Peptides against a protein of PDB entry 6FRK. Designs and how they scored, part 53

Target 1, 411 residues: chain A of PDB entry 6FRK
Amino acid sequence: NEEVLNAMLKEVCTALLEADVNIKLVKQLRENVKSAIDLEEMASGLNKRKMIQHAVFKELVKLVDPGVKAWTPTKGKQNVIMFVGLQGSGKTTTCSKLAYYYQRKGWKTCLICADTFRAGAFDQLKQNATKARIPFYGSYTEMDPVIIASEGVEKFKNENFEIIIVDTSGRHKQEDSLFEEMLQVANAIQPDNIVYVMDASIGQACEAQAKAFKDKVDVASVIVTKLDGHAKGGGALSAVAATKSPIIFIGTGEHIDDFEPFKTQPFISKLLGMGDIEGLIDKVNELKLDDNEALIEKLKHGQFTLRDMYEQFQNIMKMGPFSQILGMIPGFGTDFMSKGNEQESMARLKKLMTIMDSMNDQELDSTDGAKVFSKQPGRIQRVARGSGVSTRDVQELLTQYTKFAQMVKKM

## One batch from the design tools (peptide; made by RFdiffusion4, then SolubleMPNN)

Design b1_p11_8_s3 (from b1_p11_8, 8 letters changed)
Fold by OpenDDE base, seed 2:
Structure b1_p11_8_s3 (fold): chain B 411 residues (1-411), chain A 11 residues (1-11)
Amino acid sequence: as target 1 above (411 residues)
Amino acid sequence: EDSLLKLIELL
């Protein structure tokens, strides 16, 4: 029993390391999971795999929860939010995304460019702010970020802005001069929240970077960026562990709308390759497609058919950037994210839909479609012939459906 | 890369 536990924990530890989870956190997780699993309860015929998966999931949820309530802006007050982070972390883009997020919610929001170090920082912020119709402040002549930040905050306070976002200089290296500048800006403007922006794609460097920022400035919130790329988000666990601060938002792409509130459960599910069904439901709700309410209601009731999966693929095909949405579907994330451009991902979805077009209503509308095919293997051969695919392609589709339907039944 | 592989072997 201990050998089986150790083998399964080794697979999980490998997958977490491949997801950029810090080695120390993976070791701590392994120890915590071993201590949380009663080996005697595992002997009693319980599904050992499910128990280990649940223990791993529970310990990952604890690792992403710092035990500190996230700061939230107060309506009708002046809330100053200072952004800190390395250059190339997506900090400046994230300032615009956060400003736009609050503006869309009916907050009086503005942006201040206190990045005097990067040539064209103010022009970039001005361009992003103008496109989003967000008021902005900055200087082409003032080189002191403290002066710019102070003047901009005072101006927007006097104009009764509710959300005042200050973008600071990011450097490429952990330089003491950067941390001193950030501290001077923070002391001058007295922000209500300091947001550290972390690039998830830096992998194992996440812990050391997050710690260096937390040791110098009072980081109270974390935003993780570039979760649309090869980064599986393991760096987010390192950020929380180092900063002891909650993740408040994630950046999921380059567009101003590629920004969402952080949700613990969906994030851990995605990190484990379980998919993000909640985020998929939220995204399907945002589309306001007439057929979405019925699909969401079925998903909430743990009902999921091959037809519901087909309708979901049709909706995905309407949504655009397929890579992000496919990564939210259990069992698609691993096989679809790694190798395909958007056109290849769309071609794969169209292939799956073509396989489903060769299914009958009994197969499509079954609450256990995979069992219908497993009981009568001749159905797989019929569908394979009808769609011009291999019996393997049909089995892979049914395997993906089964993974998804099992996740929906756990909601 | 090599340090991560060696660590996976040690885990």
Scores: peptide ipSAE 0.008, ipTM 0.435, DockQ to the pose 0.010
Fold by OpenDDE base, seed 3:
Structure b1_p11_8_s3 (fold): chain B 411 residues (1-411), chain A 11 residues (1-11)
Amino acid sequence: as target 1 above (411 residues)
Amino acid sequence: EDSLLKLIELL
């Protein structure tokens, strides 16, 4: 039993190391899991694998919880949020994503570019801000980031902005001059929150980088970026451990909508390759798709039409980046989240919807749509001609629909 | 809930 436990823990530890979890945290987790597992309960024939997985999951949840409540902006107040992080961490993009997130939530948001070090930093921020219709401040002539940050914060305070995001200079490496500049900016603007932006793809360097920032500036929040790539996000645990600060958001791509509030359970589930079923449910429920109750009721009765499938494709398209949805489904590996697959998946859904747009109400509303088409093959040819697709494409759609309808009947 | 998830899992 102890040998089996040690073998399973070795596999988990290997997977966590391959997920960029810091070796110290993996060692600590292993010992914590060993101490939490009753070997006598393991002997009783309980599902040893499930018990170990649950113990691992519980310990990972503790590693992502710093025991500190995340800062949240106050409505009707002027909340200054300073961003810090290395160049290439996605900091500037994340500033725009956060501003856009709050703007969509009905906050009066603005962006300040206090990056005087990088040529074109202000142009990049201005482009992102303009595209998102977010007010921005910066200078082409002022070289002191403290002056720009102070003037921009004062301006937007006077204009009664609720969310004032300050993007600071990054560097390619940890440099004392960067940290002194960040400290000077922080002292001048007195931010309500300092957000450290970390690239998840830096692997085992996450701890040392996060610590270096926390040791110099009062980091109160972490945002982890590039969780759409090959990075399994284990570096996020290192950032929390080093900063003792909560992860507040994650970046899951380059699009302005590739940004979500951090949820501990979904993140750990995804890190373990278990998928994010709960986050998918939550995201489906957050869309307030009034028609979901009627669909759930039909599904409970084993009824599923081509129209119901069409409405679900519309709903999936409304959920935002399809890569985020796929990344929530168990068994869709990180390679399925490639940006290429999102556009292709969305194009596939749009193609399927275009085929269904050429169907009539009798075809769409039939509880046995596949039999309607099988009994009258001329319908397939009509739909194919109407949608500009092959008869094969229509048959493939009907085959997919049949698989769904058969599954719904078995539920 | 489980039904919609299984539908999404098949997509």
Scores: peptide ipSAE 0.009, ipTM 0.445, DockQ to the pose 0.035
Fold by OpenDDE base, seed 5:
Order: C-alpha cells, then structure tokens, then sequence
Structure b1_p11_8_s3 (fold): chain B 411 residues (1-411), chain A 11 residues (1-11)
C-alpha cells in the first residue's frame, strides 16, 4: 500500500513540477498528502486513486488560498489600485483589462500611466484606454513617475472616479533603483490595493520574483497572465506563497475580454490538466443558454454523452471568444490552441460536429459512447464514410470524448 | 504532454 501511494505521489509530483510548481511547494504537498491519507482506509478496498486525487486536490486548493480575504473596491468611494510587476508580465495590458472589467460592471474607472522608463508606454496605454473608452492620464514630458501618479490620482479623485488604476514602470531583475521608485510611487499615492502582475510562463522564477516585489511594497493581490499559452499556471502557487496574497483575476489571452475573476476549483482542475469544467459551466450559465440546467444536472450525475458534447460544441460556436472556451474543455487544452488561430480551432470543431452528424441516436445518447464504438468497429467505419473523414479522425474524436466523459464521471 | 496526461490519469 505504501509503495502504491509513493508511486502515485511520484507521478503527481512529476506532473506538478512540469506544471511549473515550485519544488519546495511540491515537496510540502507530498508530505501533506501523505499525512492526510489514511493508509487503513486505503487497505479496505476503497478506490485508492480517488483518495489520493481528492487529497492532492484539497492540498492544492490550500496552496492557492492564502487565508486572506481578497480586497474589493467600495462602491461610491475612490479606490486607488497600483499595479506592479516585471517588464513583459502583461501589466499594462492587465491594467486595461481590469479597468474594462470594472467599467462593464458600472464603475467609474480610469487609468494612469506612471511608466516613464519605457518609451511609448503612455502611447500604448492611451491606445488601449481609447479603444475601451476608458479615461486616462499620463505625460509625454514629465519623467518623475511620482509626480505623474500623484497628479493623475488627484485629478481623478476630484472628478469622483471610483476605480483609479495606476500602471507603473516594469522592472528588469537587476534594477534596485527602480524598486525604490516603485516604493516612492506607493508612498505618494497611498493605494488601497497593490496588485502584483505575474506572467505564468516564467516557471520556477515566480517565487523569487514575487518575493522581491513583496519585500519592497505591500502586495495585497495577484493577477496571473498568459494562462492561454504553454504556461500550466503552477507559478501562481509560488506567487501566492511568496506574497501571501490571493489571486484575484487571471488573463487568458490578448483581448481586453480575455480576463476573468479567479476561481480556485477551476484553476486547480486546469493545473492538474482536468480542464476547467466548472469555469465552462459558469461561462455557459453566464450566457443563459437554454439547455444549461439540463447539462449541469447531467454533469453532476457524472453523465456525459456524445450528444451532450455536440450541444456543447454548438454552444461554444455561439459564444464568440472561442479560444478561451476551448482552453476550458478537457482534451481541447493547449495542444488545440497552440497549433492554430481561432479560425482553425473553429474549423476543427466544425469537423468534429460533422463527424457527430453521421452518428446515430444510439451512439450519441450512450453514456459510454466510446464503448459502443469499441464493441462494434464497423460503426467507426460507417461514421467515417458518412462524414467523409478517416477512421483515425473518428477515433481521435472518441478519444477526446472518452477523456471528457471520464472527467465528468469523477465530478 | 504525457505527464499532464499521467496527472489526469492519476486524478
């Protein structure tokens, strides 16, 4: 029993390390999981795998929860939000995304560019802000970020703005002078929240970078960017551990709408490669698609058919920002997006639907559709001929369905 | 690829 546990934990630890989870956190998680598993219950013939899974999931949930309540803006007050982070972290883009998020929620939102170090920083912010119809402040001539930040905050306070977002100069790892400038800006504007923006793609460097920011300024929130890329998001755990601050939002692409509130369960599910079924359900619910309740009840009962997958593909095709939604579907993750633009992803989805259009009701409505095809290989050949595709294309669809249906059965 | 699949397979 202990050998089986150690083997399974070794595989989990390997996958977490490959997800850019910090080696210290992976070691701690391994020990916490070992201490949380009753070996006697494992001996009693309970599903050892499900117990280890649940224990791993529970310990990862604890690693993303710092036990600190996230800061929230107060309606009708002037809330100053300062952004800090490395150059290339997506900080400036994230300022615009957060401003747009609050604006769409009916907040009076503005942006301040206090990045005097990067040439064209103000032009970039101005372009993003103008496109989103967000009021902005900055200077082409003032070189002191403290002056720009102070004047901009004062201006927007006097104009009764509710959300005042201050973008600061991004830093390279080696410039202590620029950390002092960041502290001077923080001291001058007295922000209600300091947001550290972290690029998920920086891997094992996340801990040291997040700590360097927290050691200089009182980081109270984390935003993780570039979770649409090859980054598995394991660095987010390191940022939470180093900053002792909650993740409040995630950036999931390049568009201004590629921004969502952080949810622990979906994020851990995605980190574990289980896809974001809850986030998919939530996005589906936000769209008020008529069949959502029936789908949610089927998912809660661990039932998922090829028809249910087809209906989800139809829904996804209606949703517009298709790349984000594909990244939430288990088995359609990074590999489906990494090889093509949104149009190619849509073409692939349409191809899968065309394959399913050649299936019969017995195949579509089976709670084990893959087993129906495996028992009678002639069905694969019929569907392949009917849809004008290879038998391999049908097998790939059934493999994706099987992955999804197995995950739904584990919910 | 295989190890995330193994984590999914382990989960």
Amino acid sequence: as target 1 above (411 residues)
Amino acid sequence: EDSLLKLIELL
Scores: peptide ipSAE 0.000, ipTM 0.366, DockQ to the pose 0.023; fails the geometry check
Fold by OpenDDE base, seed 4:
Structure b1_p11_8_s3 (fold): chain B 411 residues (1-411), chain A 11 residues (1-11)
Amino acid sequence: as target 1 above (411 residues)
Amino acid sequence: EDSLLKLIELL
């Protein structure tokens, strides 16, 4: 039993290392999992794999929990949020994403560009802020980030802004001059929260970078970016361990909407390749798809129509980049993304919807849509001609629908 | 909840 446990833990440890989890954390997790597994319960014929997976999941949840409550802005107060992080971490983009998130939640939000080092930093912020209709401040002439940050914070305080986000200079390296500048800015503006933005793709360097920031600036929150890429997010655990600060949000793509509150369970589920069921549900619920309750009730009764399938394809298309949606689905991991570009998958869904747009209400609303078409094959030819597709494409759609409807009836 | 997932798993 101990040999089997050690073999399975070796596989898990390898997978965590391949997910950019720090070697020290992987070692600690292995020791904690070994201590949490009752070998006697494992002898009683319980599914050893499920027990180990559950123990690993619990210990990963603990590694993401710093034991400190995340800072949250206070409604009706002026909340100053300072962003810190390396150049290329996605810091500037993340400032805009956070501002947009709070603006959509009905907060009076603004952005300050205190990055005087990077040429065009203010133009980039201004462009992003203008697209999102977020008020912004910065200078083309002032070179002192302390002055810009102070003036911008004062301006937006006087204008009764609730969320005041300050973007600072990012350097390519941990330079003492950068940390001194960050400390001077922090001392001048007295931020309510300091957010460290970390790129998940930097792998094993996450710990050392996060620690270097925490040792110089009182980082109270972490945002992890580039979780849409090849980064499995293991570096996030290293950031939490090094900063002792909670992850508050994650960046999941390049769009301003590719930003979500951090949830521990979905994140660990995704890290383990179990999919993000809960995050999929949350994204569906955030879309205020009022029709989802009616659909859930129909599905509970084993009813599923071609119209219900069409509405689900519309919902999937509204959930954002297809890559993110697929990455949230159990079993649609990296291997399914290898078989098609996001654009091709979206084009395929749009093609299926175009076929259904050529169906009539009797065909769409039938609880046995496939049987309607099988009884009258002339319907397939009509739909094929109406949508500009082959009769085979319509038959493939009906075959997919039949598989769905059969699964719904088995629920 | 489980139903949308099962739908997406079949696509």
Scores: peptide ipSAE 0.009, ipTM 0.427, DockQ to the pose 0.083

Design b1_p11_8_s4 (from b1_p11_8, 6 letters changed)
Fold by OpenDDE base, seed 3:
Structure b1_p11_8_s4 (fold): chain B 411 residues (1-411), chain A 11 residues (1-11)
Amino acid sequence: as target 1 above (411 residues)
Amino acid sequence: EDDFEKLLELL
C-alpha cells in the first residue's frame, strides 16, 4: 500500500513540476499529502486515486492562500495602485485591463504612464486608454518617472478620481537600477496597493523573480498574466510563496476583457486539468445574458435539453476567446486550448449548432433528447439530411449531449 | 465539502 501511494505521488509530483510548480513546493506538498492520507482508509477499498486527488487539491489550495486578505479599493476615496514587474510581463496591458474592469463597475478610474525607459510606452498606454475611454496622464518630455508619477497622482487626486493606476518602467532583466526607480516612485506617490505583475510562461524563474521584487518593494498583490498560453500556471504558486501576497486577478489573453478576478478553487481545478465549471458560470453571469437566471434554475433542477445546450453554445460564442471557454468545460482537453485550434473549435460549435437548427421543438425541448432519437432512428436521418451532415455526426452530437445532461444531473 | 465531492465524481 505504501509503495502504491509513493508511485502515485511520484506521478503527481512529475505533473506538478511539468506545470512549472517550484521543486521546493512540490516536495513540501508531497510530504503534506503523505501526512494527510490515512493508509487505513486507503486499505478500506476507497478509491485511492480520488483520495490522493483530494489531498493534492487541498494542499494546492493552501499554497495559493497567503493567509493575507487582498487589498480592496474604498468607494469615494482616492486609491493609488502602483504596478511593478519586468518588461514583457504584460504589466502595461494589465494596467489598462484593471482600469477598464473598475470603470465598467462604475469607478472613476484613470491611468498614469511613468514608464520613461521604453520608447513608445506612453503612446501604447494612450492608445489603450483612448480605446477604453479611460482618462490618462504621461509626458513626452519629462524623463524622471518620479516627477511624472507625482504630478499625475496629484492631478487625478484634485479631480476626485477613485482609482489611480500608475504603470512604472520595466527592464528586460532584474537590475538594481529598476528596483531603485520603483522604490523612488513608491516613496513619492505613497500607493495604497503595490501590484506585482508576473508572466506565468517564465516557468521555474517565477520564484526568484517574485522574491527579488518583494525584497525591494512592499508588494501587496499579485497579478498573473499569459494563462492563455502553454503555461499551466504553476508559477503562480511560486509568486504567492515568495511575495506572501494574494493573487487578485489573472490575465487570460490579449483582449481588454481577457481579465478576471482570481478564484482559488477554479484556478487549482484548471491547474490539475479538471476544468473550471465555477469560472464558466461566473463568466456567464458577468456577461448579463438575459436568459442566464432561467438556465441556472434549470441546471439546479438537473434539467438539460438540446435547446439549453444550443443556448449555451450561443453564449460561448458571445464570450470571446473560445479556447479559454472550452478549457473551462470538463472533458475538453488542453489540446483545444492551443491558439491554432480556436477557429477549428468555433467551426466545430457552429457545425453542432447547424445540426440542432435542423431539429424540431419536440427534439430540442425534450428532457431526454437522446432517448427521443434512439426510439425513432428516422429522426437522426431527417436531421442529418436537413443539416447536410452524416448520421454519425448527429450521433456524436447526441453522445456529447448525453454526457452534458449526465453531468448536469449530478450537479 | 459537498461541492468538492461532486467535483471528484466528475473526474
Scores: peptide ipSAE 0.000, ipTM 0.324, DockQ to the pose 0.022
Fold by OpenDDE base, seed 1:
Structure b1_p11_8_s4 (fold): chain B 411 residues (1-411), chain A 11 residues (1-11)
Amino acid sequence: as target 1 above (411 residues)
Amino acid sequence: EDDFEKLLELL
């Protein structure tokens, strides 16, 4: 029993390290999982794999929870939100995404560019703000970020703005002059929230970077950027651990709409390669595709067929940016996204659909499609021949379907 | 890097 536990924990720890989870957090998780698993309950014939997975999931949820309630803006008040982070973290883009998010929710939102260090920072912010129809402030002549931030905050307070976002200077590395400037800006504008923006793609460097910001500035919220399929998101755990601050939003791409409120359960499910069925359902509902109500109702009843999976792939093919949507699909997470551009991901979906096009109605409409094929292996060979693929490709599809159908049965 | 290799050896 202990050998099986240790072997499964080894696989999980390896997968978490490959997901850029910090080594210290992986060690702590391993110890916490070992301590949380009652070996006596494992002896009672419960599915040991499910118990270990549940313990791992529960401990990952605790690592994402700093035990501090996230700051939320107050409606009808002036809320000053200061952004801090390194150059290239996606800070300026994230300011625009957050402003647009609140604007779409009916908040009177504005942007201030207090980045005087980077040439063209104000032009970039102005371009993004203008595209989103967000009011903005900045200067081409003032070089003191404290003056710009103070004047911009005063202006937008006098105009009764509810969300006042201040973008600050970044640097390529941690520099004392950057932290001094950030402290001077923070002291002048008295922000209601300081948001640290972190790039998830920096992997193991997330801890050291997040710690350096927290040690110098009173970070109260974290936004993690570049969660567009290449970054497995393990750096987010490091940011929470170092800042002791909640993740409030994630950036999932380059588009202004590639921004969502942080949800702990979907994020941990995705980190474990379990996908995000809830986020997929939410995104499918946002598209108001008439055929989706029937699919959602089947999913709520724990019914999922190969035909329902085919219809989901057709919907995904209609939705565009495939990287995000495929990353929500259980079993399409890490391995499907790590190897290809959006076109390769599309070609893989089309290949899976072509395999399903060679299935019969009995196979497609079965509530246990994988069992239909396992009982009669000759079906796998027929489908493989009909679609021009290997028997392995058909088995891989059935394995993905089985993972999906098992998750749908848990919803 | 060295801490990652040492962890892989401990896993």
Scores: peptide ipSAE 0.007, ipTM 0.396, DockQ to the pose 0.010
Fold by OpenDDE base, seed 4:
Structure b1_p11_8_s4 (fold): chain B 411 residues (1-411), chain A 11 residues (1-11)
Amino acid sequence: as target 1 above (411 residues)
Amino acid sequence: EDDFEKLLELL
């Protein structure tokens, strides 16, 4: 039993390290999972593998929870939100995404560019803000970020803005001069929230970077960016641990709407390569596609067929950007998307649909489609021939379906 | 790669 536990924990620890989770956090998780299982094995004759998976999931949820309630803006008040983070973290883009998110919710939002260090920072912010129809402030002549931030905050306070976002200078390195500038800006504008923007793709460097910001400025919230890329998001755990601050939003792509409120359960599910069915359901609901209610109801009842998967793929093909939505499907994780551009990903999805087009109604409508194929392997060969693909391609599809159907049955 | 494998052996 202990050898099996240790082997499974080794696989989980490996997967977490490959997901850029900090070594100290992985070690702590391993110890906490061992301690939790030793207590639960004494209490319940449950399947050990399910217990380990549940314990791992529960401890990952705890690593994302700093034990501090996220700051939320107050309606009808002036809420000043200061952004801090390195250059290339997606900070400036994230300011625009957050402003757009609140604007779409009926908040009076604005943007201030207090980045005087980067040439063209104000032009970039102005371009993004103008595209989103977000009011903005900045200067082409003022070099003091404190003056720009103070004047911009005062202007937008006087105009009764509810969400006032201040973008600060990002540098390539942690320099004391950057931290002094951030502190001076923070002291001048007295922000209601300081948001640290972190690039998920920096991997093991996430802890040291997040800590360096928290040690200098009172970071109260984290936003993680570039979760659409090769980053599995393990750096987010490091940011929470270092800042002791909640993740409030995630940046999921390059578009201004590639931005969502952070949800713990979907994020951990995605981190484990389980997929984000809940985030897929939410994104499907946001699109108000006519067939969504019937599909959501089936998913809630733990029913999932190959036809339901085909309908999901049709829905996904109606949704953009494609990379994010595939990353929400169990078995279409980073390995499926990392190997191609959006066009190749669409071609792969079309290939899977073409395989399903060669299936019969008994295969498509079975609540256990994989078992139908496993009982009669000749079906795999028929479908492979009908769709012009290898038997391996059909088996890969059935493996993906099985992963998805098993998750839906656990909901 | 080699440092990652050594790190996995230490876990």
Scores: peptide ipSAE 0.007, ipTM 0.431, DockQ to the pose 0.010; fails the geometry check
Fold by OpenDDE base, seed 2:
Structure b1_p11_8_s4 (fold): chain B 411 residues (1-411), chain A 11 residues (1-11)
Amino acid sequence: as target 1 above (411 residues)
Amino acid sequence: EDDFEKLLELL
C-alpha cells in the first residue's frame, strides 16, 4: 500500500512540477498528502486513486488559500489601488483590465500612469484607457513617479472617483532602485491595496520574484497573468505562499475582457487537468444563447450526453477565443492545446464534431454514451468508417466524453 | 532536461 501511494504521489509530483509548481511546495504537498491519507482506510478497498486525488486536491486548495480575506473596494469611497510587478508581467495591461472590470460593474474608475521609466508607457496606457473610455492621468514631462502618482490621486479624489488605479514602473530584474521607487510611491499615495502582478509563464522563478516584492512592499493582493499560454498556473501557488496574499483575479489572454475573478476550485481543477466546468458554465451563461439554460440545467442534474457535448462544441465555436474554452473542458487539457494555434484547435474540434455527426440518435442521446459503445464495439467501427477516422480517434472522443460526464455527475 | 531528471531522482 505504501509503494502504491508513493508511486501515485510520484506521478502527481511530476505533474505538479510540469505545471511549474515550486519543488518546495511539491515536497510539502507530498508530506501533507501522506499525513492526510490513512493507510488503513486505503486497505479497506476504497478507490485508492480517488482518495489520493481528493487528498491532493484538498491540499492544493489549502496552498492557494493564504488564510487572509481579500481586500475589496468600498462603494462610494475613494479606493486607491497600486500595481507593482516586473516589466513584462502584464502589469500595465492588467491595470486596464481591472479598471475596465470595475467600470463595467458601475464603479467610477480611473487610471494613473506613474511609469516614468519605460518610454511610451503613458502612450500605451492612454491608448488602452481611451479605447475602454476610462479616465486617465499621467505626464510626458514629469519624471518623478511620486509626483505623478500624488497629483493623479489628488485629482481623482477631488473628482470623487471610487477606483483609482496607479500603475508603477517595472524593471527587467529585481533591482533595489525599483523597490525604493515603489516604496516612495506607496508612502506618498497611501494605497488601500497593493496588487502584485505575476507572470505565470516564468515557471520556477515565481517564488523568488513574489518573495522579493513581498519583502520590500506590503503586497496585499496577487493577480496572475498569462494563464492562457504554456503556463499551467503552478506559479500561482508559489505567489500565494511567498506573498501570503490572495489571488484576486487572473489574466486569461491579451484582450481587455480576458480577465476574471479568481476562483480556487476551478483553478485547482484546471491545474490538475480536471477542467473548469464552473468557468465553462459561467462563460456559457455570458453568451446569452437561448439554448444555454437547458444545457446548464442538464449539467446541474448530472446529465450529459454526446449530443450535449456536440452542442457545447457548437457554442465554443461561436465564442471566439477557442484555446481558453477548450482548456475548461475535462479531457481537453494542455495536451489538446499545446500542439497548435487557435486554427489547429478549431480543426480538432471540427474533427470531433464530424465523428459525432456519424453517430445515431441512440448514441448521441444516451445518458451513458460510452457504455453504449462499450457494449457494442461494432458501433465504434461504424462511426469510424462513417467519419473517415480511425477507431482510435472514436475511442479517444469517447474517453474525453466519459471524463466530462463523470465530472458532471459529481457536480 | 537534466535538471528535471535530477529533480525526479531527488523525489
Scores: peptide ipSAE 0.007, ipTM 0.415, DockQ to the pose 0.010

